Peptides against a protein of PDB entry 3V4L. Designs and how they scored, part 37

Target 1, 386 residues: chain A of PDB entry 3V4L
Amino acid sequence: GQPLAKDKVALLIGNMSYWEHPKLKAPLVDVYELTNLLRQLDFKVVSLLDLTEYEMCNAVDEFLLLLDKGVYGLLYYAGHGYENFGNSFMVPVDAPNPYRSENCLCVQNILKLMQEKETGLNVFLLDMCRKRNDYDDTIPILDALKVTANIVFGYATCQGAEAFEIQHSGLANGIFMKFLKDRLLEDKKITVLLDEVAEDMGKCHLTKGRQALEIRSSLSEKRALTDPVQGAPCSAEALVRNLQWAKAHELPESMCLKFQCGVHIQLGFAAEFSNVMIIYTSIVHKPPEIIMCDAYVTDFPLDLDIDPKHANKGTPEETGSYLVSKDLPKHCLYTRLSSLQKLKEHLIFTVCLSYQYSGLEDTVEEKQEVNVGKPLIAKLDMHRGL

## One batch from the design tools (peptide; made by RFdiffusion4, then SolubleMPNN)

Design b1_p10_6_s4 (from b1_p10_6, 5 letters changed)
Fold by OpenDDE base, seed 4:
Formats: sequence, C-alpha cells, structure tokens
Structure b1_p10_6_s4 (fold): chain B 386 residues (1-386), chain A 10 residues (1-10)
Amino acid sequence: as target 1 above (386 residues)
Amino acid sequence: MTKLVSYSTE
C-alpha cells in the first residue's frame, strides 16, 4: 500500500537580518512560498524569520516536541551556513564575526534527535553555503547515527560550494527554491523529486558551474511529501501535537473599538509567518462633525523592538510586508511585528485616535489600551530557560 | 543587472 504518515510537521527558518554578516533577501520569499506549498501537502508548518542562536535552539526543541513515531519531519533552512567535516551549520542572526560551531546549530545533531523520535521520514532542505569555515577548527565528535533508512538531505549546493540568491529590483526566490517550488507538489518519491529539481537547476545558465543541488539520502521506502496523513488523531500524543501547533498559529480576534467622540475603529490581525504579524487599523464609522481622523498603534512591549518610524504605514509594503498585502484590507494603517518570538508577556499596546472637529484648530486624542494575549509563536514561550 | 549574492560571509 502507499505509505502513511502518522502526521507531517515542518520547521522553516529564514535568516536574513544578520547583525555582523551580509544581509539576505530571498529567505523571506522562500520560507513564505514553501509554507504555502507544505500546507497544501497537509504539513503542520512553523515558519520563522530572523532567529538568534537561542531562538533557533528553542524553535528546534519545539519542532522536536511535534515529532513522534511515524511522523514526517521536514526542516528547511535558508541563510548563511557552512560545512566542516560533513557537518552542516546553520548561522543564527546574532552570530559573531567570525562565527564558530558553538555559535551555530549543527543539522546532524538535529537529525540525531529526530531519529530518537522514531520519525517516519526526515527531510532536510538546506539553502545555505557549504564552504568550510577556516575560523572553526572544532572537529565535532558526532555520535553514530542510527540506521533508520528514512533520511533525505537536499542541499542547495555541493560540498565546498556557495548557494546564491538573485537580487533584482523585486523580491525573488533563492536559486534552490525557484526550482523546488515548481515540483514540490508532485506525487513522487522525495529523492526522485529532488533529482528532477537538480536537473532543472542544472539548466540554469546563471549558476552553471557555481551551484548544483546535492542529494544525500538513505531512503529504503517509497516516501513522498504527498503521502497521506493517517486519519483522525486517535492518540493522546496526536491531540497534544495538534493543540501545540494550533497554539502557535492562533491569531487575535479582530476588534471593533468605540471612542467617546463616536468614531469606530476596526482593529485586525494577519499572520505573515509564525513570528510575524501585521496589525491593521481602519476607520469604520466617523461622525460628520469630525473632519480628520487617524488611528495609530503605539506603546508596544519593549521586547518587540518596534521602531515607530516603521509603524502605522499607509501600505503593507512600507512596513516590509510584501507577501500578504493582497490578503489585507485596503485603506488601513499597517504595523508589522517581526519578532513575536521575543514576546515574554501579553501583547498589550495602545490604539491612539487622533482627530479634528470641524471649526476647531486643535487636534484631539483619545486612547484605548488593547490586550490581545500571546499571538502566534509567542504562545510557545520560546524564552523558557532564561 | 542580475546580481548573484552568495550565502557565504566571505
């Protein structure tokens, strides 16, 4: 019969906004597009941008809690990286210059932990460089991996080579995701699918002789990303997994705020990623005596590091949100919260209504505090351990 | 002009 997955879980990490290293762009698009494709494949997807070392460790730990016997686990990473002695290291955004293995996450260590969960399939898609880091002389003593015959690595590049993105005037995929996305929904053994992606990448004149997909696999069964999930979760473990994933994706409910002046504001929320939320405000009712009226969001928790210069924009794109802008209501003010993983407390903020009456020169302000609890990934308390 | 940007920090 066709293999069945007990469940399907994916962690997608895109690191771009490095502190001490060159900034990237494609991981934003790549994580977003891959999230949408994997959701069509019935994956539970956690999608995270711009993680520190500590936040990456916690994201991996939470991902491992979603894994169990016969579950399909997929890890995607796009960002800076290196490979020493056949060990792949993902570079966090806070990594020093130069970075070492102690500042980075070893993919083979994650694989070891996934093997302890008795997973049905382990897929790693690594859109990072595989050059040696000469500043890291650490020879990792990796414990011998178990012979599970359920492992697939798709490396965006060959050993000792670079992975690339194409920077144009617009958003573009990395080279790997550009070809992967066109085949990802095909009902094929994952190694066959990746081999076809490798052939398609090999036709790309831009990266010919610079980047080529490498497939490293030990996969004894015909397993595909299209393999159906086993029916209704009958186990307590499957219910817990479903609840844990659902918590990480729970948006605040939209609110209708009523001000004393008779203005009504709609406050809405949209998820761009598991750690990125757009807040939007719109005026839904205005008394005729009020000639000008704007609704700003302010007084965010300091942990979110929100620059007021990037808040309350007339377009989603001005906040840096280019992907979900089509699904957002028009004629709002938009604010992008890009670091929800940093939120230790409830998301409390102020809605400030600024307005002017006909025949009064002075601007009037009314304020309402809003508590939306812990949105999205902030419910997982990724800071537990400090 | 198409610019390739490496995911290497070098």
Scores: peptide ipSAE 0.369, ipTM 0.878, DockQ to the pose 0.867
Fold by OpenDDE base, seed 3:
Structure b1_p10_6_s4 (fold): chain B 386 residues (1-386), chain A 10 residues (1-10)
Amino acid sequence: as target 1 above (386 residues)
Amino acid sequence: MTKLVSYSTE
C-alpha cells in the first residue's frame, strides 16, 4: 500500500536582509511559493523570513517539537550558506563578516535531532552555496548518525559550487525553486521527483556549468511528499502538535473601530509569512460633514523596529508586500510587520484618525489604542530562552 | 538585463 505519514511538518527559512553580507531577493518568493505548494500537500508549514542566529535556533527547536514518530519533516532554507567537510551551514542575517560555524546553524546537527524523533521521512532542501568557508577551520565532531534510511537532501548546487538567483525588474525565484515548484505536487518518490528537477535545471542555459542539483539519499522506502496524512489525530501528542501549529498561524480578528466624530474604521490583518503580517485600515463610514479622513497606525512595540516612513502606505507593494496584494482589500492604508518573531509582549498599537470638517482648515485627530494579542509566530514565544 | 546573483558572500 501507499505509505502513510503520521503528520507532515515543514519549516521554511528565507534569509535575504543580511546585515554584513550581500542582500538577496529570491528567498522571499521561494519561501512563499513553497509554502503554498506544501500546504496543498497537507503540510503544516512554518514560514519565516530574515532570522538572526538566535531566532533560527528557536525556529528549529519549535520545528523539532512538531516532529514525532512517523511524522514527515521538511526543512527548506534559502540564503547564504557554506559547506565545510560535508557539513552544511545556514548563515543567519546577523552573521558577522567573516562568519564561522559558531555563528551558523549546522544542518547535520538538525538531522541528528530529527532522527531522535523517529521521523518517517527527513527532507532537507538547501538553496544555498556549498563553497568552503576558508575563515572557518572548525571540524565539527558529529556523533555517528543513526541508520534510519529515511533521509533525503536536495542541494540546490554541487559541493564546492554556488547557488544563484535571477535578479530582474520583477519578482523571480532562485534557480532551484524555479524548477522545484513545477514538480513538487507530483505523486512520485521524493528522490525521483528531485532527479526530474535536476534534469530540468540542467537544461537552464544561465546556470549550465555553474549550478547543478545534487541529491543525497538513504531513502529505502517509496515515500512521496504526496503521501496522505494518517486520519484524525489519535494521540495526545498529535493534538498538542496541531494546537501548537494552529497558534502560530492565528491572525487577529478584523475589528471595526468607531471614533467620536462618527467615522468607522475597519482594521484588518493578513499573513504573508508566519512572522510577517500586513495591517490594513479602511474607512467604512464617514459622516458627510467630514471632507477628508485617514486612519494611520502608529506607536508599535519597539521590538518590531517599525519605521513610520514605511508604515501607512497607499499600496501593499509600497510596504514591500508584493505576494499577498491580490488577496488584500483595496483603498486601504497598509503597514507590513516583518519581524513578528521579535515580539515579546502583546501587539499593542494606536490607530490615529486624522480628519477635516467642511469649512474648517484645521485637522482634528482622534486616537484609539488596539491590543491584538500575540499574532502568528509571536504566540510561540520564540524569545523565552533569553 | 537579467543578472545572476550568487548566494556566495565572496
Scores: peptide ipSAE 0.387, ipTM 0.889, DockQ to the pose 0.882
Fold by OpenDDE base, seed 5:
Structure b1_p10_6_s4 (fold): chain B 386 residues (1-386), chain A 10 residues (1-10)
Amino acid sequence: as target 1 above (386 residues)
Amino acid sequence: MTKLVSYSTE
């Protein structure tokens, strides 16, 4: 019969906004497009942008809690990285310059922990460089990996080589994701699918002789990303996994706020990623005696590092949201919360209505506090380990 | 202009 997955879980990390390193662009698009494709494949997807070392460790730990016997696990990473002695290191956004192995996440350590879960398939997709870091002389003594036949690595490049993105005037994928996305939905053994992606990438004139896909696999079975999930969750562990995933994807409900002046505001929420949410406000009713009114969001929790200069924009694009802008209501003010993983408490903020009456020069303000609980990834309490 | 950007920090 066709192989069955007990469940399918994916963690996608895209690091771009490095503190001490060159900023990237493609990981935004790559994580977003891959999230949508893996959801069509019935994966439970957590998608995270711009994580610190501590936040990356916690995201991996939470991902490992979702893994169990016969579950398919997929880890995707796009960002800076290096490879020393066959060990792959993912570079967090807060990594110093220069960075060492102690500042980075070792993929082979994650693989060891995934093998302890007796997973049905482990897929690593690593869209990072594999050059040696000469500032790191540490040889990690990795314990011998268990001999398992269920591991696949798709490296965006060969050992000692670089991975690339194409920067132009618009949004673009990284070179790896550009070719991966066109084949990801094919009902093929995952190693056959990646081999076809390697052939397609090999035709790219821009990266010919600079970047080539490498496949490393122990996979002895015919397993595909298209393999169906087993039916209704029969185990207590499967119920817990489904509940944890559902909590990490719950948006706040849209609200209608009523002010004393008779203005009504619609407050709405949209997910761009598991740690990135857009708040939008619109005036849905205005008394005729009020000539002008605007609804601003303010007084956010300090842990979110929200610059007021980047809040309350007339377009989603002015907030840095280019991907979900088509699905958002028009004629709103938009605010992008890009660091929901930093939220320790409930998301409490103020909606401030500024308005003017006909024949009065003075502006009037009314304020309402809004508590929306813990949105999206903030429900996982990624900070509980500090 | 189209620019290739490496994911290398060097």
Scores: peptide ipSAE 0.393, ipTM 0.888, DockQ to the pose 0.889
Fold by OpenDDE base, seed 2:
Structure b1_p10_6_s4 (fold): chain B 386 residues (1-386), chain A 10 residues (1-10)
Amino acid sequence: as target 1 above (386 residues)
Amino acid sequence: MTKLVSYSTE
């Protein structure tokens, strides 16, 4: 019969905004496009940008809670990384310069933990460099992996080589994602699909002799990313997993705020990633006696590190949101919350209405506090260990 | 001009 997945779960991490290392751009687009493709393949996708070491550890722990016997697990990483002694290390955004294994996440340790869950398929897509880090002489003592015959690694580059992105005047993919995205929906064994991506990448004149896809696989079965999920959640564990994923992707409902002056504001929310949300405000009703009227959001929790200079923009693009802008209402003020994983408490903020009456020179202000609970990934208590 | 940027930190 056709192979069935008990469920399909993906964790996608894109690190770009490094503190002590060169900033990247492609992981934004790559994580977004891969998220949309994996959702079409019935994956439960958690998509995260710009994680610290602690936040990456917690994201992996939450991902492992979604894994169980016969579940397909996919980990994608785009960012800085290295490979020492056949071990792959993902570099967090807060990693020091130089970084060591103690500052980074070992992919083979994650694989060990996935094998303990008795997963049906383990796919790693690693869009990072595989150069040796000469500042790290640590030999990880890894326990022997189980022989599960269900492991696939797609490395964006060869051992000892670099991965690249294309920088131009607009948004662009990394080299790996540029070719992967065109084939990812094909009903093929995952190793055959990746081999076709390797052939397509090998035709690219820009990366010829610089980057080539490497596939490592123990996969003995004809497993595909297109494999159907086994029907209705038959177990209590499957219901819990579905509820946990749904909580991590629940947006606040749109609100209509009414001010004493008779102005009505629509407050709306959009997800860009599991840890990135856009807030937008629009004036939906204004009394004729009010000549000027603006609605600002302010007083965000300090944990979110919101710069007021980047809040309340006239376009989504001015906030750094280039991907979801087509799906947003026009003629709003936009604010991008890019670090929802840092939120320990409820998202409470102020909506400030500034307005002027006809024939009065003085501006009037009204304020309303809004509590939207824990949005998106902030519902997963990624902070439970502190 | 299209520029390739390495994910290397070196």
Scores: peptide ipSAE 0.392, ipTM 0.896, DockQ to the pose 0.862

Design b1_p10_7_s1 (from b1_p10_7, 5 letters changed)
Fold by OpenDDE base, seed 5:
Structure b1_p10_7_s1 (fold): chain B 386 residues (1-386), chain A 10 residues (1-10)
Amino acid sequence: as target 1 above (386 residues)
Amino acid sequence: MTELVSYSPD
């Protein structure tokens, strides 16, 4: 019969905003496009941008909690990376220069933990370099992997080679995602799909002789990303997994704020990623005696490191939100919260209404505090341990 | 101009 997945879960990490290393651009687009494709494939997707070492460890731990017997697990990473002695290391945004294995996440350690969950399929899509790091002479003593015959690695490049993005004046994919996205929805064995992606990428004149896709697999069964999820969640574990995933994707409800002057504000929320939320405000009612009226959001928790210069923009694009701007309401003020994984407490902030009456020169202000609880990934308490 | 950026810092 066709293989069935008990469930399908994906963790996507895109690191771009490195502290001590060159900044990247493509991981933003690649994580977003891959999220939308995997959702069409009935994956539960957690999508995270710009994680520290600690935040990456916690994201992997939360991903492993969603894994169980017969579940399909997919890990995608786009960012800086290296390979020493056949071990792949993902580089966090806070990694020092030079970085070592102690500052990085070993993919083979994650694979070991996925094998302990008795997963139905383990897919790693690694959009990173595989050059040796000569500053790290540590040979990781990895425990012997089990023979599970359900493992697929898609490496964006060959051993000892580089992976690349194409930087244009606008948003563009990395080389790997550019070709992967065109085939990802095909009903094919995952190793056959990746082999076709390798052939397509091999035709790219820009990366010819510099980057080539490598497929490493032990996949004995005809498993595809298109494999259907086994029916309604009848097990307690499937219900728990659905609830855990739903918590990481719960947006605050849209609010109507009423000010004493008679102005009404609509406050809305949109997810760009599991750790990135857009807040938007709009004036929905204004008394005729009020000639000018603006609604700003301010007083965010310090843990979010919100620069007021990037808050309350007239367009989503001015906040750095280019991907979801088409799906947002128009004629709002927009604020992008890009670090929801850092939120230890409830998201409490102030809505400040600034307005002028007809025939008065002085601006009047009214303020309301808003508590929206823990939005999106902040519900997982990724800081339990500092 | 189209530039290739490496995912290696080195």
Scores: peptide ipSAE 0.346, ipTM 0.866, DockQ to the pose 0.853
Fold by OpenDDE base, seed 1:
Structure b1_p10_7_s1 (fold): chain B 386 residues (1-386), chain A 10 residues (1-10)
Amino acid sequence: as target 1 above (386 residues)
Amino acid sequence: MTELVSYSPD
């Protein structure tokens, strides 16, 4: 019979905004496009941008809680990385220069923990460099991996080589994702799909002799990303997994705020990623005696590190949101919350209405506090232990 | 000009 997945879960991490290292661009597009493709494949996807070491550890721990016997687990990473002695290290955004294994996440340690969950399939898609880090003298003593015959690595590059993005005047994919996205929905054994991606990437003249896809697999069964999820959740663990995933994707409900002057504001929320939300405000009713009015959001929790210079923009693109702008209402003010994983408390903020009456020179302000609870990934309390 | 950016900072 066709193989069945008990469930399908993916963690996607894209690191771009490094503190001590060169900034990247492609991981934004790659994580977003891969999220949409994996959702079409009935994956439960957590998508995270710009994680610190601590935040990456917690994201992996929460991902491992979603894994169980016969579940398909997929980890995608795009960002800086290195490989020492066949161990792959993902570099967090807060990694020092130079970085060491103590500042980074070892993929083979994650694989060990996934094998303990008796998963049906383990897929790693690593869009990072595999150069040796000569500043890291640590040889990780990895415990012997179990022979589970269900592991697939798709490396964006060969051992000791670099992975690249192509910087154009606009947003573009990394080299690996550019070719992967065109085949990801094909009903093929995952190793056959990745081999076809390797052939397509091999035709790219820009990266010829610099980057080539490497497939490392022990997969003995004909498993595909298209394999159907088993029907109704038969276990308490499957119900918990579904509820935990749903919590990480719950947006605040849209609100209609009414001010004393008779202005009505629509407050809305959109997810760009599991840790990135856009707030938008629009004037839905204005009394005729009010000639001008604007609705600003302010007084955000300090944990979110919101720069007021990037808040309340006339377009989503001015906030740094280029991917979801087509799906947003027009004629709003937009604010992008890019670090929801840092939120320890409820998201409480102020909506400030600034308005002017006909025949009065003075601007009047009214303020209303809004509590939207914990949005998206903030419901998982990824900061537990700080 | 199309530039290749490495995912290695070093």
Scores: peptide ipSAE 0.357, ipTM 0.870, DockQ to the pose 0.824
Fold by OpenDDE base, seed 2:
Structure b1_p10_7_s1 (fold): chain B 386 residues (1-386), chain A 10 residues (1-10)
Amino acid sequence: as target 1 above (386 residues)
Amino acid sequence: MTELVSYSPD
C-alpha cells in the first residue's frame, strides 16, 4: 500500500539579523515560500525568523513535543552555520564572534531526540555553510544514533564548502530554495526529489564549482513529502498535537473600536510567520464635523523591542513586510511585530486617535487599551525556563 | 552585478 504518515510536522528557522555576523536576506523569502509549499503538503508548519540561542532551543523543544511514533518530522534551517567532525551547527542571531559549539545548535543532537520519538521520517534541509570553524576545537561526544533507516539530509552544499544567496535589489531566494521550490510538490521518494534538485542546481553557472547539493540518506522505504496523513485523529496524542499547533497559529480576531467623538476604527491582524504579525488600523467611520483624524498604535510591551520610527507606516513594505502586503487591506497604518517569541505576557497596546474639529485649531486625542492575549507562537510560552 | 553572499561569517 502507499506509505501513510501518522502526522506531518515541520520547523522552519531563518536567521538573518545577526548581531556579530554579516546580515542575510534570502532566509525571509525561503522560509515564507517553503511554509506555503509544506502547508499544501498537509504539514503542520512552525515558521520562525531571527532566533537567539535560547529561542532556537525552545523552538526545537516545542517541535519535539509535536513528534510521535510514525510522524514525519522536517527541520529546515537557513542562516549561518558550520560543520566540525561531521556535526552540523546552526548559528543563532546572538552568537558571539567567534562562535563555538556551546553557542550553537547541533543538528545531530536534534536527530537523536527525533529518533527517541520513533518518527516515521526525519528530513533535514540545511541551507547553511559546511566550512570548518577553526575557532571551535570541541569534539561533541554524540551517543550512537539508532539504526532507524528513515533519515534524509539535504545539505545546500558539500562538506567543507559554502552555501550562498544571490543579493539583488529585490527579494530573491537562496540558491538551494530557488531549485527546491520548483520540485517540492512532486509525488516522488524524497531522495529522488532531492537528486533532481541537485541536477537542476548543478546547471547554475553562478554556483558551479562553489556550491553543490549533498544528499545523505538511510531511507530504506519509498517515503515522500506527498504521503497522505493517516485519517481523523483517533488518539488523544493526535488531538493534543492538533491543539498545540492550532494555538501557535491563532491570530487575534479583527475588532471595531468606537471612540467618544463618533470615529470607528477597524483593528486587524495578519500572520507573516509564526513569530511575525502585522497590526493594521483603518478609519471606517468619521463624523463630518471631524476634518482630520489618524489612528496610531503605541505602548507595546518592552520585550518586543518595537522602534516607534518603524511603527504606523502608510504601507506594509515600509515596516519591512514585503510578502503578505497583497493580502492586507489598503489605506491602513501598518505595524510589524517581528519578535513575538519574546512576549512573556499578554499583548496589550494602546490605540491612539488624534483628530481635529472643523473650525478648531487644537488637536484632540482619545486612547483605548487593547488586550489581544498571546498571539501566534507567544501561546507556546517559549520563555518558561527564565 | 549579482553578489553571492556566503552563509559563512568567514
Scores: peptide ipSAE 0.342, ipTM 0.860, DockQ to the pose 0.826
Fold by OpenDDE base, seed 4:
Structure b1_p10_7_s1 (fold): chain B 386 residues (1-386), chain A 10 residues (1-10)
Amino acid sequence: as target 1 above (386 residues)
Amino acid sequence: MTELVSYSPD
C-alpha cells in the first residue's frame, strides 16, 4: 500500500537580517512560498524569520516536540551557512564575524535528535553555502547516526560550493526554491522529485558551474511529501501535537474599539509568519463633526524592538510586508511585528486616536490600551530556559 | 542587472 504518515510537521527558518554578515532577501519569499506549498500537502508548518542562536535552538526543540513515531519531519533553512567535515552549520542572525560551530546549529545534531523520535521520514532542505569555514578548526565529534533508511538531504549547492540568490529590484526566490516550488506538489518519491529539480536547476544559465543541487539520501521506501496523513488523531500524543501547533498559529481576534468622541476603530491582525504579525487599524465609523481622524498603534513592549518610524504605515509594503498585502483590508494603517519570538509577556499596546473637530484648530487625542495575550509563536514561551 | 549574492559572507 502507499506509505502513511502518522503526521507531517515542518520547521522553516529564513535568516536575512544578519548583524555582522551581509543581509539576504530571498529567504523571506522562499519561507513564505514553501509554507503555502507544505500546507497544501497537509504539513503543520512553523515558519520563522531572523532567529538568533538561542531562538533557533528553541525553535528546533519545539519542532522536535512535534515529532513522534512515524511522523514526517521536514526542516528547511535559508540563510548563511557552511560545511566542515560533512557537517552542515546554519548561521544565526547574531553570529559573530567570524562565526564558529559554537555560534551555529549543526544539522546532523538535529538529525540525530529526529532519529530518536522514530520519525517516518526526515527531510532536510538546506538553502545555504557549503563552503568550508577556515576560521572554524573544530572537528565535531558526532555520534554515529542510526541506520533508519528514512533520510533525505536536498542541498541547494554541492560540497565546497556556494548557494546564491538573485538580487534584483523586486522580490525573487533563491535559486533552489525557484525550481523546487514548481515540483514540490508532485506525487513522487522525494528523491525522484529532487532529482528532477536538480535537472531543472542544471538548465539555468545563471548558476551553471556555480551552484548545483546535491541529493544525499538513505531512503529505502517510496516516501513522498504527498503521502496521506493517517486519519483522525487517535493518540493522546497526536492530540497534544495538534494543540501545540494550533497554539503557535493562534491570532488575536479582531476588535471594534469605541472612542468617547463616537469614532469606531476596527483593530485587526494577520499572520505573515509564525513570528511575524501585522496589526492594522481602520476607521469604521466617524461622526460628521469630526473632519480628520487617524488611529495609531504605539507603546509596544520593549522586547519587540519596534521602531515607530516603521509603524503606522499607509501600505503593508512600507512596513516590509510584501507577501500578505493582497489579503489585508485596504485603507488601513499597518504595523509589522517581526520578532514575536522575543515576546515574554502579553502583547499590550495603545491605540491612539488623533482627531479634529470642525471649527477647532487643535488636535484631540483619545487612547485605549489593548491586551491581545500571546499571539502566534509567543505562546510557545521560547524564552523559558533563561 | 541581476546580481548573484552568495550565502557565504566570504
Scores: peptide ipSAE 0.328, ipTM 0.856, DockQ to the pose 0.824

